# Designs tried in a protein design run: peptides against a protein of PDB entry 3NZW. Part 76

Target 1, 212 residues: chain A of PDB entry 3NZW
Amino acid sequence: TTTLAFRFQGGIIVAVDSRATAGNWVASQTVKKVIEINPFLLGTMAGGAADCQFWETWLGSQCRLHELREKERISVAAASKILSNLVYQYKGAGLSMGTMICGYTRKEGPTIYYVDSDGTRLKGDIFCVGSGQTFAYGVLDSNYKWDLSVEDALYLGKRSILAAAHRDAYSGGSVNLYHVTEDGWIYHGNHDVGELFWKVKEEEGSFNNVIG
Target 2, 222 residues: chain B of PDB entry 3NZW
Amino acid sequence: QFNPYGDNGGTILGIAGEDFAVLAGDTRNITDYSINSRYEPKVFDCGDNIVMSANGFAADGDALVKRFKNSVKWYHFDHNDKKLSINSAARNIQHLLYGKRFFPYYVHTIIAGLDEDGKGAVYSFDPVGSYEREQCRAGGAAASLIMPFLDNQVNFKNQYEPGTNGKVKKPLKYLSVEEVIKLVRDSFTSATERHIQVGDGLEILIVTKDGVRKEFYELKRD

## One batch from the design tools (peptide; made by RFdiffusion4, then SolubleMPNN)

Design b2_p15_4_s4 (from b2_p15_4, 9 letters changed)
Fold by OpenDDE base, seed 5:
Formats: C-alpha cells, sequence, structure tokens
Structure b2_p15_4_s4 (fold): chain B 212 residues (1-212), chain C 222 residues (1-222), chain A 15 residues (1-15)
C-alpha cells in the first residue's frame, strides 16, 4: 500500500493506491483505501485490510453519533482521537493499521492526523503511509510547496502514488485521488496505473528505466 | 505445535451478471490426500435471494454459514420480515468474521445475489472480514489457477481492440448467464485437471429476480 | 509463520 495526504494553500490532497496482497498473491487491484466518513472527513487505510476497514467504518459510526448528539460535525482532532484511543486499547493484540484522518471543520480548517496501531497520533501537513511510503515521499518532498495550485497539487499527489506503484511490489492497481476543501471532499477519479504510467512517461519524459 | 485448523480443499467461484449472479463450488471434500466425500455441497441458499460459501476449513465454514442463516432469521424477526439486502448481508458477515479476529474462521467467504437495483452482486471476504464487491472472485485451493482466467474473460484484462495498436481496451460488458455458466464450467474442469483438491462434482447456484436455481455437473473423479 | 504456510486464499489481505 501507498497512501498520502498533504495540506497546501488550496486545502488537502489525498491519494492512495488500490492493491491488496496476500504474500506474493495479488488479492485485489481495486480495493478502496479511502473511507468517506462524511462529506468533510476522509480516512485512509494501510496495513491489515480487515482491521482498517472494520475500525474505520466503526469510526464513521462514532462520528455520526457525535453529530447526532452534539448537533455539530465532529472535529478532525476528535475523530482521530477516537480512533487512536480505540487502537491503543488493543495495543499488543496484533492490529495492523496505518491511517490518516483528513477533513475540514470551520474550527480547525483543513486538518490531517496520522493514527497507527502502535497508538501514535500525529497532526501534520504531509504524510505518506504504507510499504511504498518512502517512494512517495521521494517525489512528494521534492516537489511540494504550500503555494501549489489545485491542479499541480492533484497531479503531485497522483504522481507520488504512481512512483510508489512503480517501485513497490505491494502497491499498484490504480490511484484514487481526493481534494478536500471547506466545502468538503471532491473525488478526482480512479486512475489506472497501467494507463497512467505511460501517459506520465510520455508527458514528462520520465521513467526512462522502462522501455516504451 | 498445536494447529486448530484443517484444510478441506475445494474451490468456489462467484460471477456477477447484469441481472443475475452465480456462485459455484466443487463438491470434493478432502483431508491431505484423502477424499472424505465426493459430494459435500459447500454453496448454500441462505434466503432472501442470497447464496453463500465459506471455503477452507469446513468446520469453520459450516459454522459461519449457520451463523449467517441465523442472522437472516433474526433480521426478519426484528425488522418485520424485511428482506436483507446483499450489501447489508455483506456488512453482517464482516461482523461475524471480525468477531473472531483473534481466532479467525479459516475460510474464504463469497456471497452472491442482487443489489437493490436488481444488478448482480458478488462480495468476497478474507478470513477476518475485509470485504469488497467485485464482478468475479475465485476462492479456495484453485483460486490462483482460476482468478487470472477470470481477470481475462470476465473483466477483459489485457485485451485490446484489434487495429488500435493496444491503445483501446476491450470494452467492459456484462456476460449472459449462458456465457457465465460456460466460464464456470471451463474454470472448474481446468482446475480439476491441475489441482488434486478439486473435482468430483460442480454445483452452481444462479440467483435471479425469480429466485435461486441450482445446476449440477460431473467433474473428474480421480 | 502460520499464515505464511497457509494457502493464499486463506491469508488475511494486506494493504
Amino acid sequence: as target 1 above (212 residues)
Amino acid sequence: as target 2 above (222 residues)
Amino acid sequence: SFEEQSPASLRRWEL
């Protein structure tokens, strides 16, 4: 898996691959690694598929309950804290989760929290999570600027996942791309890596290690 | 060291059509190299137009199916005989599986039915309850032999329109029930030739708006 | 590990 999220002047970009594996077996190329918790809040998945899917769905329920009880959308801080508290209770039990909770509230603005099964909870502007995270960071860090246009930011997110999909055997399939703004998240499509790779290679003149 | 699990072999396969879905399984049950049964059905009609199979360790599979059937029963009691939708069934099965997260059911689960729009639906589950809706899925012993075939023949992977220099992919389209049955039969006959844990018989459950139909075909009995 | 010895169909999916 490779997931990433970063803040910039235009909000948040979230990009993820779609491969699941079982050892050397490619279990799926079409897994949804982003949960749409509500129109303003996203969760990303890395690690155990069931652990992430189950508990992030559970988190969604908790967020909805908060909204019903408090008559206000849950903060990104509170949502991420609920998840972190939960996984911390299971510390040592063998959960495998690397998650990012990304969203927008009027109180917080665009916000990203990293939460993992070790109990780590971090607020930050840039995270890459998964077996391909270092490959994604290589591209993301080298091109990131706060002042990126929305178009450039979307491309950078997509391009970073593509780099990871290229180098990480456990990442691939497609890129799912999101832009989070004050009006909520916007889905920017599913980009098949097989097609995207050749497009990017041609347009950039990159990936010259592969003969076209 | 103690191993609480067995492996009873077999293979299952689900394919969703436009207005139907199929879930098929061989009827061989084995332990190691010994055939326990040549006819032990592993695909079940669970009611509400949902068919289910949990392939792997048969004791766990049977337990899971029984629990799900019971869940359907109680759903009717609690919700005035409301039909359980396939997506709700999938969520329920996730909870059944994940409820044993730390001592999992040693099975690969597939369900098939129709979604609320009447479209064919196949859901597959890992042993601990991650699930995905797909057009097709193979599970069990010969899944690795069949799944690539399904990628090619159901989802038309690596197929391109002739004369386009590989630039235009073969368009996705739904397969007819007859085409799907052919693919299922070819899948299992081929798998039987290459995998000792697959054979004897093939049972196919076809789900349509009119209900569940069952078909049976002989496989090699070697 | 036990899972490493299991058939792929009986392994947990990893992301």
Scores: peptide ipSAE 0.527, ipTM 0.844, DockQ to the pose 0.821; fails the geometry check
Fold by OpenDDE base, seed 1:
Structure b2_p15_4_s4 (fold): chain B 212 residues (1-212), chain C 222 residues (1-222), chain A 15 residues (1-15)
Amino acid sequence: as target 1 above (212 residues)
Amino acid sequence: as target 2 above (222 residues)
Amino acid sequence: SFEEQSPASLRRWEL
């Protein structure tokens, strides 16, 4: 898996691959590694598929209950804390989760939290999470700046996942791309790596390690 | 060291069509190299036009299917005989599986039916309850032999329009029930030739708006 | 491990 999220002047970019594996077996090429918790809040998945899918769905329910009780959307800080508290209760039980909770509230603005099954909870501007994270960081860190246009930021997110899909055997399938703003998240499509690779190679003149 | 799990072999296969779905399984039940039964069905009609199979350790599979059938029963009691939708069934099965997250059901689960729009639906589950809706899925002993074939023949992976130099993919289209049955039969006959845990018989459950139909075909018995 | 010895169809999915 390779997931990433970063803050920039235009909000948040979230990009993920779609491969699942069972050892050397490619279990799926079409897994949805982003949960849409509400129109303003996203969760990403890395690690155990069932652990992430089950508990992030549960998190969605907790966030909805908050809205019903408090008549206000939950903060990104509170949503991420709920998940962090939950996984901490299971510490040592063998959960495997590397997640990012990304969203917008009026009081917080665009916000990203990293939460993992070790009990780590971090607020930050840039995270890459998964077996391909170092490949994604290589591209992302080399091109990131706060003042990116929305178009350039979207491309950078997509391009970073593509790099990871190319080098990490456990990442691939497609890129799912999101842009989060004060108006909520916007889905920017599913981009098959098989097609995207050749397009990017031609347009950039990159990936010269591949002849054709 | 005590191993609480067995492996009873077998293979299952689900394919969704436009207005139908199929779930098929062989009828061989085996332990190690000994055939326990040549006809032990592992694909079940669970009511509400949902068919289910949980392949792997048969004791766990039977327990899971029984629990799901009971869940359907109680759903009717609690919700005025409302039909359980296939997507709700999938969520319910996730909870059944994940409820044993730390002592899992040793099974690969597939269900098939129609979604609320009348379109064919197949859902597959890992042993601890992650699930995905797909057009096709193979599970069990010969899944590794069949799944790549389904990628090619159902989803037309790696197929391109002639004369386009690989630039135009073969368009996706739904298969007819007859085409799907042919693919299922070819899959299982081929798997039987190359895997000792697959054989004896093939049972196919076909789900349409009119209900569940069963078909049976002989497989090699060696 | 036990899981590593299991058939792929009986292994947990990993992301």
Scores: peptide ipSAE 0.521, ipTM 0.842, DockQ to the pose 0.825; fails the geometry check
Fold by OpenDDE base, seed 4:
Structure b2_p15_4_s4 (fold): chain B 212 residues (1-212), chain C 222 residues (1-222), chain A 15 residues (1-15)
Amino acid sequence: as target 1 above (212 residues)
Amino acid sequence: as target 2 above (222 residues)
Amino acid sequence: SFEEQSPASLRRWEL
């Protein structure tokens, strides 16, 4: 898996691959590694598919309950804390989760929290999570700036996942791309890595390690 | 060291059509190299036009299917005989599986039916309850032999329009029930040739708006 | 590990 999220002047970009594996077996190329918790809040998945899918879905329910009780959308801080508190209760039980909770509230603005099954909860501007994270960071860190246009930011997110898909055997399939603003998240499509790779190679003159 | 799990072999396969879905399984049940049964059905009609198979350790599979059937029953009791939708069934099965997260059901689960729009639906589950809706999925012993074939023949992977120099992919289209049945039969006949845990018989459950139909075909008995 | 010895279809999906 490779997931990433970063803040920039235009909000948040979230980009993820879609491969699941079982050892050397590619279990799926079409896994949805982003949960749409509400129109303003996203969760990303890395690690055990069931652990992430189950508990992030549970998180969605808790976030909805918050809205019903408090008559206000849950903050990104509170949502991430709920998940963090939950996984901390299971610390040592063998959960495998590397998640990012990304959202926009009027109170917080665009916000990203990293939450993992070790009990770590971090607020930050840039995270890459998964087996391909270092490959994604290589591209993302080299090109990131706060003042990116929305178009450039979307491309950078997509391109960083593509780099990871190219080098990490456990990442691939497609890139799912999101832009989060004050008005909520916007889905920017599913980009098959097979097609995207050749397009990017041609347009950039990159990936010269591959001849074709 | 004690191993609480067995492996009863077999293979299962789901394919969704436009207005139907198919879930198929062989009828061989084995332990190690011994055939326990040449006809032990592993694909079940669970009611509400939902068919289910949990392939792997048969004891766990049977337990899971029984629990799900009970879930359907109680859903009717609690909700005035409301039909359980396939997506709700999938969520329920996730909870059944994940409820044993730390001592999992040793099974690969597939369900098939129609979604609320009347479109064919196939859901597959890992042993601990991650699930995905797909157009097709193979499970069990011969899944590694069949799944790539389904990628090519159902989802048209690596197929291109003639004369386009590989630039235009073959368009996705739904397969007819007849085409799907042919693919299922070819899948299982091929699998039985290469895998000792697959064979004897093939049972196919076809779900349409009119209900569940069953078909049976002989496989090699070697 | 036990999981590594299992058939692929009986392994947990990893992301």
Scores: peptide ipSAE 0.525, ipTM 0.845, DockQ to the pose 0.818; fails the geometry check
Fold by OpenDDE base, seed 3:
Structure b2_p15_4_s4 (fold): chain B 212 residues (1-212), chain C 222 residues (1-222), chain A 15 residues (1-15)
Amino acid sequence: as target 1 above (212 residues)
Amino acid sequence: as target 2 above (222 residues)
Amino acid sequence: SFEEQSPASLRRWEL
């Protein structure tokens, strides 16, 4: 898996691959590694597929209960804390989760929290999570600026996942791309890595390690 | 050292059409190199136009199917005989599987039916309850032999329009029930030739708006 | 390991 999220002047970009594996077996190329919790809040998945899918779906229910009780959308801080508290209760039981909770509230603005099954909870501007994270960081860190245009930021997110899909055997399939603003998240499509690779190679003159 | 799990072999396969879905399984049950039964069905009609198979350790598979059937029963009691939708069934099965997260059911689960729009649906589950809706899925002993074939013949992977120099992919289209049955039969006959844990018989459950019907075919008995 | 001895279909999915 390779997932990433970063803050910039235009909000948040979230980009993820779609491969699942069982050892050397490619179990799926079409896994949805982003949960749409509400129109303003996203969760990303890395690690055990069932652990992430089950508990992030549960998190969605807790976020909805918050809205019903408090008559206000849950904060990104509170949503991430609920998940963090949950996984911490299971510490040592063998959960495997590397997640990002990304969203917008009027109080917080655009916000990203990293939460993993080791009990770590971090607020930050840039995270890459998964077996391909280092490959994504290589591209993302080299090109990131706060002042990126929305177009450039979307491309950078997509391009970083593509780099990871190219180098990490456990990442691939497609890129799912999101832009989060004050008006909520916007889905920017599913981009098949096979087609995207050749397009990017041609347009950039990159990936010269591949002849064809 | 005690091992609570066994492996009873076999293979299962689900394919969704436009207005139908199929779930098929061989009828061989084995332990190690010994055939326990040449006819032990592993695909079940669970009511509400949902068919289910949980392949791997048969004791766990049977337990899971029984629990799901009971879940359907109680859903009717609690919700005025409302039909359980396939997506709700999938969520329920996730909870059944994940409820044993720390002592999992040793099975690969597939269900098939129609979604709320009347379109064919196949859902696949890992042993601990992650699930995905797909057009096709193979599970069990010969899944590694069959799944790439399904990628090519159901989802038309690596197929391009002739004369386009690989620039135009073969368009996706739904398969007819007859085409799907042919693919299922070819899959299992081929798998039987190459895998000792697959054979004896093939049972196919076909789900349409008119209900569930069954077809049976002989397989090689080696 | 037990997981390594299991068929691929009986292994948990990893992301």
Scores: peptide ipSAE 0.524, ipTM 0.844, DockQ to the pose 0.860; fails the geometry check

Design b2_p15_6_s1 (from b2_p15_6, 7 letters changed)
Fold by OpenDDE base, seed 3:
Order: structure tokens, then sequence, then C-alpha cells
Structure b2_p15_6_s1 (fold): chain B 212 residues (1-212), chain C 222 residues (1-222), chain A 15 residues (1-15)
């Protein structure tokens, strides 16, 4: 798995691959590693697919309950804290989760929290999470700047996942791409890695380790 | 060594069509290298036009199916006989599986039916309740033999239009029920030839708007 | 342990 999220002048970019594995077996190429919690809040999945899918869906329910009780949307800080508190209760039980909670509130603006099954909760501007995270960071860190255009930021997110899909055997399938703004998240499509790779290689003159 | 699970072999597969879905399974039940039964059905009509199979350890599979059938019953009691949708069924099964997260049901679960728009739907589950809707899925002993075949023949993976130098993929299209049944039969006959845990009989449940139809075919009894 | 056995034997999907 490779997931990433980063803040920039235009909001948040979230990009993820879609491969799931069971050992050496490719279990799926079409996993939805972004959970749409509400129109303003996204969760990402890395680690055990069931653990992430179950608890992030549960988180969505908790976020909805908050809205019903408090008559306002839950903050990204509070949503991430709910998940963090939950996984902390299961510490040592064997949950495997590396998640990013990405969203927008009027109070916080665009916000990203990293939450994992070890109980770590971090606020930050840039995170890559999963077995391919270091490959994604290699591209992302080399090209990131706050002043990216929305178009360039979307491309950078997509391109970073592609790099990870190329090098990490546990990442691949497709890139799912999101842009989070003050008006909520926008889905920017599913990009098959097989097609995307050749397109990017041709347009950039990159991936020269592969003979076309 | 500590091993609380059995393995009863067998194989299942689901394929969704445009306005139908198919869930098929062999009828062989084994323990180790001994055939326990040549006809032990493992694909079930659960009501509300939902068919289900949980392949792996048969005791766990049977328990899970019974629990789900019970869930359907209670859903009707609690919601004035409202039909359980396939997506809601999938969520319910996730909770059944994940409820045993630390002592899982040792099964690969597939359900099939129609979505709320009348389109064919197949959902597959890992042992702990991760699920996704897919066009096709194989599970069980010969899943590794069948799944690549389904990728090629249902989803047209690695197929390209002639004369395009591999630049134009074969377009996706729905298969007819007859085409799907042919693929299912070919899958199981092939799997039976190469896997000792697959054989004896093939039971196919076809879900349409008109209900569940069952077909049976003999497989090799070696 | 059961947990160790389960982790080894189950074809759990990882994302």
Amino acid sequence: as target 1 above (212 residues)
Amino acid sequence: as target 2 above (222 residues)
Amino acid sequence: SLLEFVKKKLEEKFA
C-alpha cells in the first residue's frame, strides 16, 4: 500500500493506490483505500484492510453522532482523536492500521492527522503511509512546495503514488485521487497504473529504467 | 502443533451480470486427503434474493451462514418485513466476521444478488470482514487457479484490440447468463483436473429479479 | 498463541 496526503495553498491532496495483498497473492487491484466519512472528511487505509475498513466506517458513525448531538460538524482534531482513542484501547491486540484523517472545518481549515495502531497521533502538512511510503516521499519531497497550483498538486500526488506502485510490489492497481477544499472533497478519478505509467513515461521522459 | 481450524477444501466463485448474479461451488467436502462427502452443498439461498457461501473450514462456514440467515430473520422482525438489500447484507456480514476478529471464522465468504438498481452484485470477504463489491471473485482451494482466468475472461485483462499494438484495451461488456455458466463450468472442470480438493459436483445458484434458480452439474469424481 | 497462528494461516487482506 501507498497512501499520501499533503497540504498546500489550494487545500489538501489525497492520493492512494488500490492493491491489496495476502502474502504474495494479489488479493485485489481495486480496493477503495479512501473512506469518505462525510463531505468534508476523508480517511485513508494502510495495514489490515478489515481493521481499517471496519474502524474507519465506525468512525464515520461516531462523527455523524457528533453532528447530531452538537449540531455542528466534528473537527478533524476530534475525529482523529476518537480513532486514536479507539486503537489505543486495542493496543497489543494486534490491530494493524496506518491512517490519515484529512478534512476541512471553518475553525481548523484544511487539516491532516496521522493515526496508527501504535497509538501515534500526529498533525502535519505531509504524510506518506504504507509499504511504498519511502518511494512516494522521494518524489513528493523533491517537488513539493506550498505554492503549487491545484493542477500541479494533483499531478504531484498522482505521480508520487505511481513511483511507489513502480517500486513497491505491494502497491499498484490504480491511483485514486482527491482534492479537499473549503467546499469539501472532490474525487479526481481512478487512474490505472498500467496506462498511467506509459503516459507519464512518454510525457516526462521518466522511468528510463524501463525500456518501452 | 496448535491448529484449531480444519480445512474442508472446495472452491467457490461469483460472477455478476447486468441483471443477474451467479454464485457457484463444488460439492466436495474433504479432510486432509479423505473425501468426507461428494455432495455437501455450500452455496445457500438466504432469502431476500441473496445467495451466500463461506468456503474453508466447513464448521465455521456453516456457523456463519446460519448466523446470517438468523440476521435476515431478525431484520424482517425489526423492520416490518423489509427486504434486506445486498449492500446492507454485506455490511451485516462484515460485522459477523469482525465480531470474531481475534478468533476468526476460517472462511472466504462470497455473496451474490441484485443491487437496489437491479444490477448484478457480488461481494467478497476476507476472514476478518474486509469486503468489496466486485464483478467476479473466486474463493477456496483453487481460487489461485481460477481467479486469473476470471480476470482474463470476465474483466478482459490483458486483452487488446487487434492491430492497435496493445494500445487499445478490449472494451468491457456484460456477459450473458449462458456465457457466465459456460465460464463457471470451464473454471470448475479445469480446477478439478489440477486440484484434489475440488470435484464431484458443481452447484450454481443464479439470482435474477424473478428469484433464485439452481443448476447442478457432475464433476470428475477422482 | 492463537493470534500468532491466525496471523500466519489466514489469508487476510492487507492494504
Scores: peptide ipSAE 0.407, ipTM 0.834, DockQ to the pose 0.309; fails the geometry check
Fold by OpenDDE base, seed 1:
Structure b2_p15_6_s1 (fold): chain B 212 residues (1-212), chain C 222 residues (1-222), chain A 15 residues (1-15)
Amino acid sequence: as target 1 above (212 residues)
Amino acid sequence: as target 2 above (222 residues)
Amino acid sequence: SLLEFVKKKLEEKFA
């Protein structure tokens, strides 16, 4: 798995691969590793697919209950805290989760929290999470700027996941891409790695380690 | 050594068409190298036009299917005989599986039916309840033999239009029920030849708007 | 342990 999220002048970019594995077996090439909690809030999954899918869906229900009770959307800080508190209660039980909670509220602006099954909860501007995270960081850190255009930021997110899909055997399938703004998240499509790789190679003159 | 799980072998396969879905399974039940039964059905009609199979440890599979059937019954009681949708069924099964997250059902679960638009639907589950909707899935002992074949023949993976130098992939299209049945039969006959835990009989449940139809075919019995 | 046994035996999907 490779997931990433970063803040920039235009909001948040979220990009993820879609491969799931069971040992050396490719279990799926089409996993949805972004959970759309509400129109302004996203969760990402890395680790145990069931753990992430189950508890982030549960988180969605808790966020909805908050909205019903308080008549206001939940903050990104509070949503991530709910998940963090939950996984902390299961500490030592064997949950495997590396998640990012990404969203927008008027109070917080664009916000990213990292939450994992060890009980770590971190607020930050840039996170890559999964077995391919180091490959993604290599591309992302080399090209990241706060002042990126929305177009360049979207491309950078997509390109970073592509690099990880290329080098990490446990990442691949496709790139799912999101842009989060004050108006909510926008889905920017599913990009098959097989097609995307050759397109990027041709346009950039990159991936010269592969002969066509 | 502590081992609470058995393995009864067998293989299951789901394929979604445009306006139908198929869930198939062999009828062999085995422990180690000993055939327990040559006809033990493992694909079930659960009502509301939903078919289900949970392949692996048969005791766990039967328990899970029974619990789901009971869930369907209670859904009708609580919601004035409302039909359970396939997507709601999938969510319910996730909860059944994940409810035993720390002592899981040792099964690969597949359900098949029609979505709310009348389109064929197949959902697959891991032992702890991760799930996704797919066009096809193989599960069980010979899944590794069948799944790559389905990738190629249902989803047309690695197929390209002739004369395009690999630049244009074969377009996705729905298969007819006849084409799907042929693929299912070929999958199981091939699996039976190469896997000792697959054989004896093939039971296919076909879900359409008109209900569930069952077909049976003989497999090799050695 | 049960957990170790389960982790070894289950075909759990990892994302």
Scores: peptide ipSAE 0.401, ipTM 0.822, DockQ to the pose 0.309; fails the geometry check
Fold by OpenDDE base, seed 5:
Formats: sequence, C-alpha cells, structure tokens
Structure b2_p15_6_s1 (fold): chain B 212 residues (1-212), chain C 222 residues (1-222), chain A 15 residues (1-15)
Amino acid sequence: as target 1 above (212 residues)
Amino acid sequence: as target 2 above (222 residues)
Amino acid sequence: SLLEFVKKKLEEKFA
C-alpha cells in the first residue's frame, strides 16, 4: 500500500494505490483505499483492510451523529480524535491501521491528521503511509511547494503514488486521486498504473530503468 | 499445538452479469486427504434474491450463513418485510465477520445478487469482513488457479484489440449467462484436475429478477 | 496465543 496526503495553497491532495495483498498473493487490484466518510471528509486506509474499512465506516457514523447533535459539521480534529481514541482502546489487541483523516472546515482550514493503531495522532502538512511510503516521499518531498497550482498538485500526488507502485511490490493497480477544498472533496479519477506508467515515462522521459 | 480451525477445502466462484449474477461451488468436503462427502452443498439461497457461500472451515461457514439467514429474517420483522438489498446484506455480513475480529471465521465469503438497479452484483469478504463489490471472485482452495483465469476471461486483462500494437485494450463488456456458465464450468473442471480438494460436483446458483435457479454438473470423482 | 495463531493462519487482506 501507498497512500499520501498533503496540504497546499489550493487545499488538500489525497492519492492512493489500489492493491491489496495476502502474503505474496495479490488479493485485489481495485481496492478503494479512500473511504469517503462524508462529502467533506476523507479517510485513507493502510494496514489491515478490514480494520480500516470497518472503523473508518464507523467513524463516518460518529461524524453523522455529531452533525445531528451539534447542528454543524464535525471538525477534522474531532473526527480524527474519535478514531484515535477508539484504536487506543484496542491497543495491544492486534489492530493494524495507518490512516489519514483529511478535510476542510472554515474553522481549521485544510487539515490532515495521521492516526495509527499504535495510538499515534499527528497533525501535519504532508504524510505518506504504507509499505511504499518512502518511495512516495522521495518524489513528493523533491517537488512539494505550498504554492503549487491545483493541476501541479494533482499531478504530484499521482506521480508520487506511481513511483511507489513501481518500486513497492505491495503497491499497484491504480491511482485514486482526490482534491479536498472547503466545498468538499472532488474525485479526480482512477488511473490504471499500467497505462499511467507508460504515459508518464513518455511525457517526462523518466523511468529509464524500464525499456519501452 | 493450538489450532482451533479445520480446513474442508473446496472452491467457490462468483461472476456478475448485466442483469444476473452467478455463485458456484464444488460439492466436495474434505479433511486433509480424506473425502468426507462428495455432495455437501456450500452455496445457499438466503432469501431476498441473495445467494451466499463461506468457504474454508465448514463449521465456521455454516455458522456464518446461519447467522446471516437469521439476520434476513429479523430484517423483515423490523422493517415490515422490506427486501434486504445486496449492498445492505454486504454491510451486515461485514459486521458478522468483524464481530469475531479476534477469533475470526476461517472462511472466504462471497455473496451474489442484484443491486437496486437490477444489475448483477458480487461481493467478496476476507475472514475479518473487508469487502468489495467485484465483477468476479474465486475463493477457497483453488482460488489461486481460477482467479487469474477470471481476470483474463471476465475482465479481459492482458487482452488488446488486434492491430493496435497493444495500445488499445479489449473493451469491457458484460457476458451472457451462457458465457458465464461456460467459464464457471471450465474453471471448475480445470481446478479439479490440479487440486485434490476440488471435485465431485459443481452446483451453480443463478440469480435473476425472476429468482434463484440452480444447476448441477458432475465433476471428476477421483 | 490465539492472536499469534490467527496472524499466521489468516488470509487477511492488507492494503
């Protein structure tokens, strides 16, 4: 798995691969590793697919209850804290989760929290999470700027996942790409790695370790 | 050595069509090298036009299916005989599986039916309740033998339009029920040849708007 | 332990 999220002047970019594995077996190439909690809040999944899918869906229910009770959307801080508190209660039970909670509220602006099953909760501007995270960071950190255009930011997110998909055996399938703004998240499509790789290679003149 | 799980072998396969879905399973039940039964059905009509199979440890599979059937019953009681949708069924099964997250059902679960638009739907589950809607899925002992075949023949993976120098993929299209049945039969006959835990009989449940139909085919009995 | 056994035996999907 490779997931990433980063803040920039235009909001948040979220990009993820779609491969799931069971040992050496490719269990799926089409996993949805972004959970659309609500129209304004995204969760990413890395680690145990069931743990992430179950608890982030549960989180969505908690967020909805918050809206019903408080008559306003939940903050990204509060949403991530709910999840963090939950996984902390299960500490030592064997949950495997590396998640990012991403959203945009008027109060907070664009906000990303990293939450994992060890009980870590971090607010930050840039996170890559999963077995391919270091490969993604290599590309992302080298090209990241706050002042990226939306177009460039989307491409950078996509390109970073592609790099990880190329080098990490546990990452691949496709890139799912999201842009988060104050008006909510926008899905920017599913990009098959097989097609995307050759396109990027041709356009950039990159990936020269592979003969076309 | 602590081992609370058995393995009863077998293989299951789901394929979604445009307006139908198929869930198939062999009827062999085995422990180690001993065939317990040559006809032990593992694909079930659960009502509301939903078919289900949970393949792996049969005791766990039977327990899960029984719980789901009960869930369907209670859903009708609580919601004035409302039909349980396939997506809601999938969510319910997730909760059944994840409810035993720390002592999981040792099964690979597949359900098939029609979505609310009348389109074929197949959902697959891991042992702890991660689920995905897919066009096809193989589960069980010979899943690794069948799944690549389905990738190629259902999803047309690695197929390209002739004369395009590999630049144009074969377009995705729905398969007819007849085509799907052929693929299922070929899958199981092939798997039977290469896996000792697959054989004896093939039961296919076909879900359409008109209900569930069953077909049975003999497999190799060696 | 059960947890150790489960981790070894389960064909759980990892993302």
Scores: peptide ipSAE 0.414, ipTM 0.831, DockQ to the pose 0.307; fails the geometry check
Fold by OpenDDE base, seed 4:
Structure b2_p15_6_s1 (fold): chain B 212 residues (1-212), chain C 222 residues (1-222), chain A 15 residues (1-15)
Amino acid sequence: as target 1 above (212 residues)
Amino acid sequence: as target 2 above (222 residues)
Amino acid sequence: SLLEFVKKKLEEKFA
């Protein structure tokens, strides 16, 4: 798995691969590793698919209950804290989760929290999470700027996942791409890695380790 | 060594069509190298046009299916006989599976039916309740033999339009019920040739707007 | 432990 999220002048980019594995077996190439919690809040999945899918869906329910009780959308800080508190209760039980909670509220602006099954909760501007995270960071960190255009930011997210998909055997399938703004998240499509790789190679003159 | 799980072998396969879905399973039940039964159905009509199979450890599979059937019953009691949708069924099954997260059901679960738009739907589950809607899925002993075949024949993976030099993929299209049945039969006959835990019989449940139909085919009994 | 056993045998999907 490779997931990433980063803040920039235009909001948040979230990009993820879609491969799931069971050992050496490719279990799926089409896993949705972004959970749409609500129109303004996204969760990402890395680690155990069931753990992430179950608890992030549960988180969505908790966020909805918050909205009903408080008559206000939940903050990204509060949403991530709910999840963090939950996984902390299961600390040592063997949950496997590396998640990012990404959203945009008027109070907080664009916000990203990393939450994992160890109980770590971190606010930050850039996170890559998963077995391919180091490959993604290599591309993301080398090209990241706060002042990226939305187009460039989307491409950078997509390109970083592509790099990870190329080098990490546990990452691949497709890139799912999201842009989060004050008006909510926007889905920017599913990009098959096979097609995307050749396109990027041709356009950039990159991936020269592969002969076409 | 402590081992609370058995393995009863077998294989299951789901394929969604445009206005139908199929869920198929062999009827062989084994333990180690011993055939317990040559006809033990493992694909079940659960009501509300939902068919289900949980393949792996049969005791766990049976328990899960019984719990789901009971869930359907209570859903009707609580909601004035409202039909349980396939997506809601999938969510319910997730909770059944994940409720045993720390002592899982040792099964691969597939359900099939029609979605709320009348389109064929197949949902697959891992042992702890991660689920995905897919056009096709193989589960069980010979899943690794069948799934690549389904990728090629249902999802047209690695197929291109002739004369395009590999630049244009074969377009996705729904398969007819007859085509799907052929693929299912070919899958299981092939799996039977290469896997000792698959054979004896093939039961196919076909879900349409008119209900659930069952078909049976003989497989090798070796 | 049961947990260790389950981890070894369970074909869990990882993302």
Scores: peptide ipSAE 0.400, ipTM 0.829, DockQ to the pose 0.305; fails the geometry check

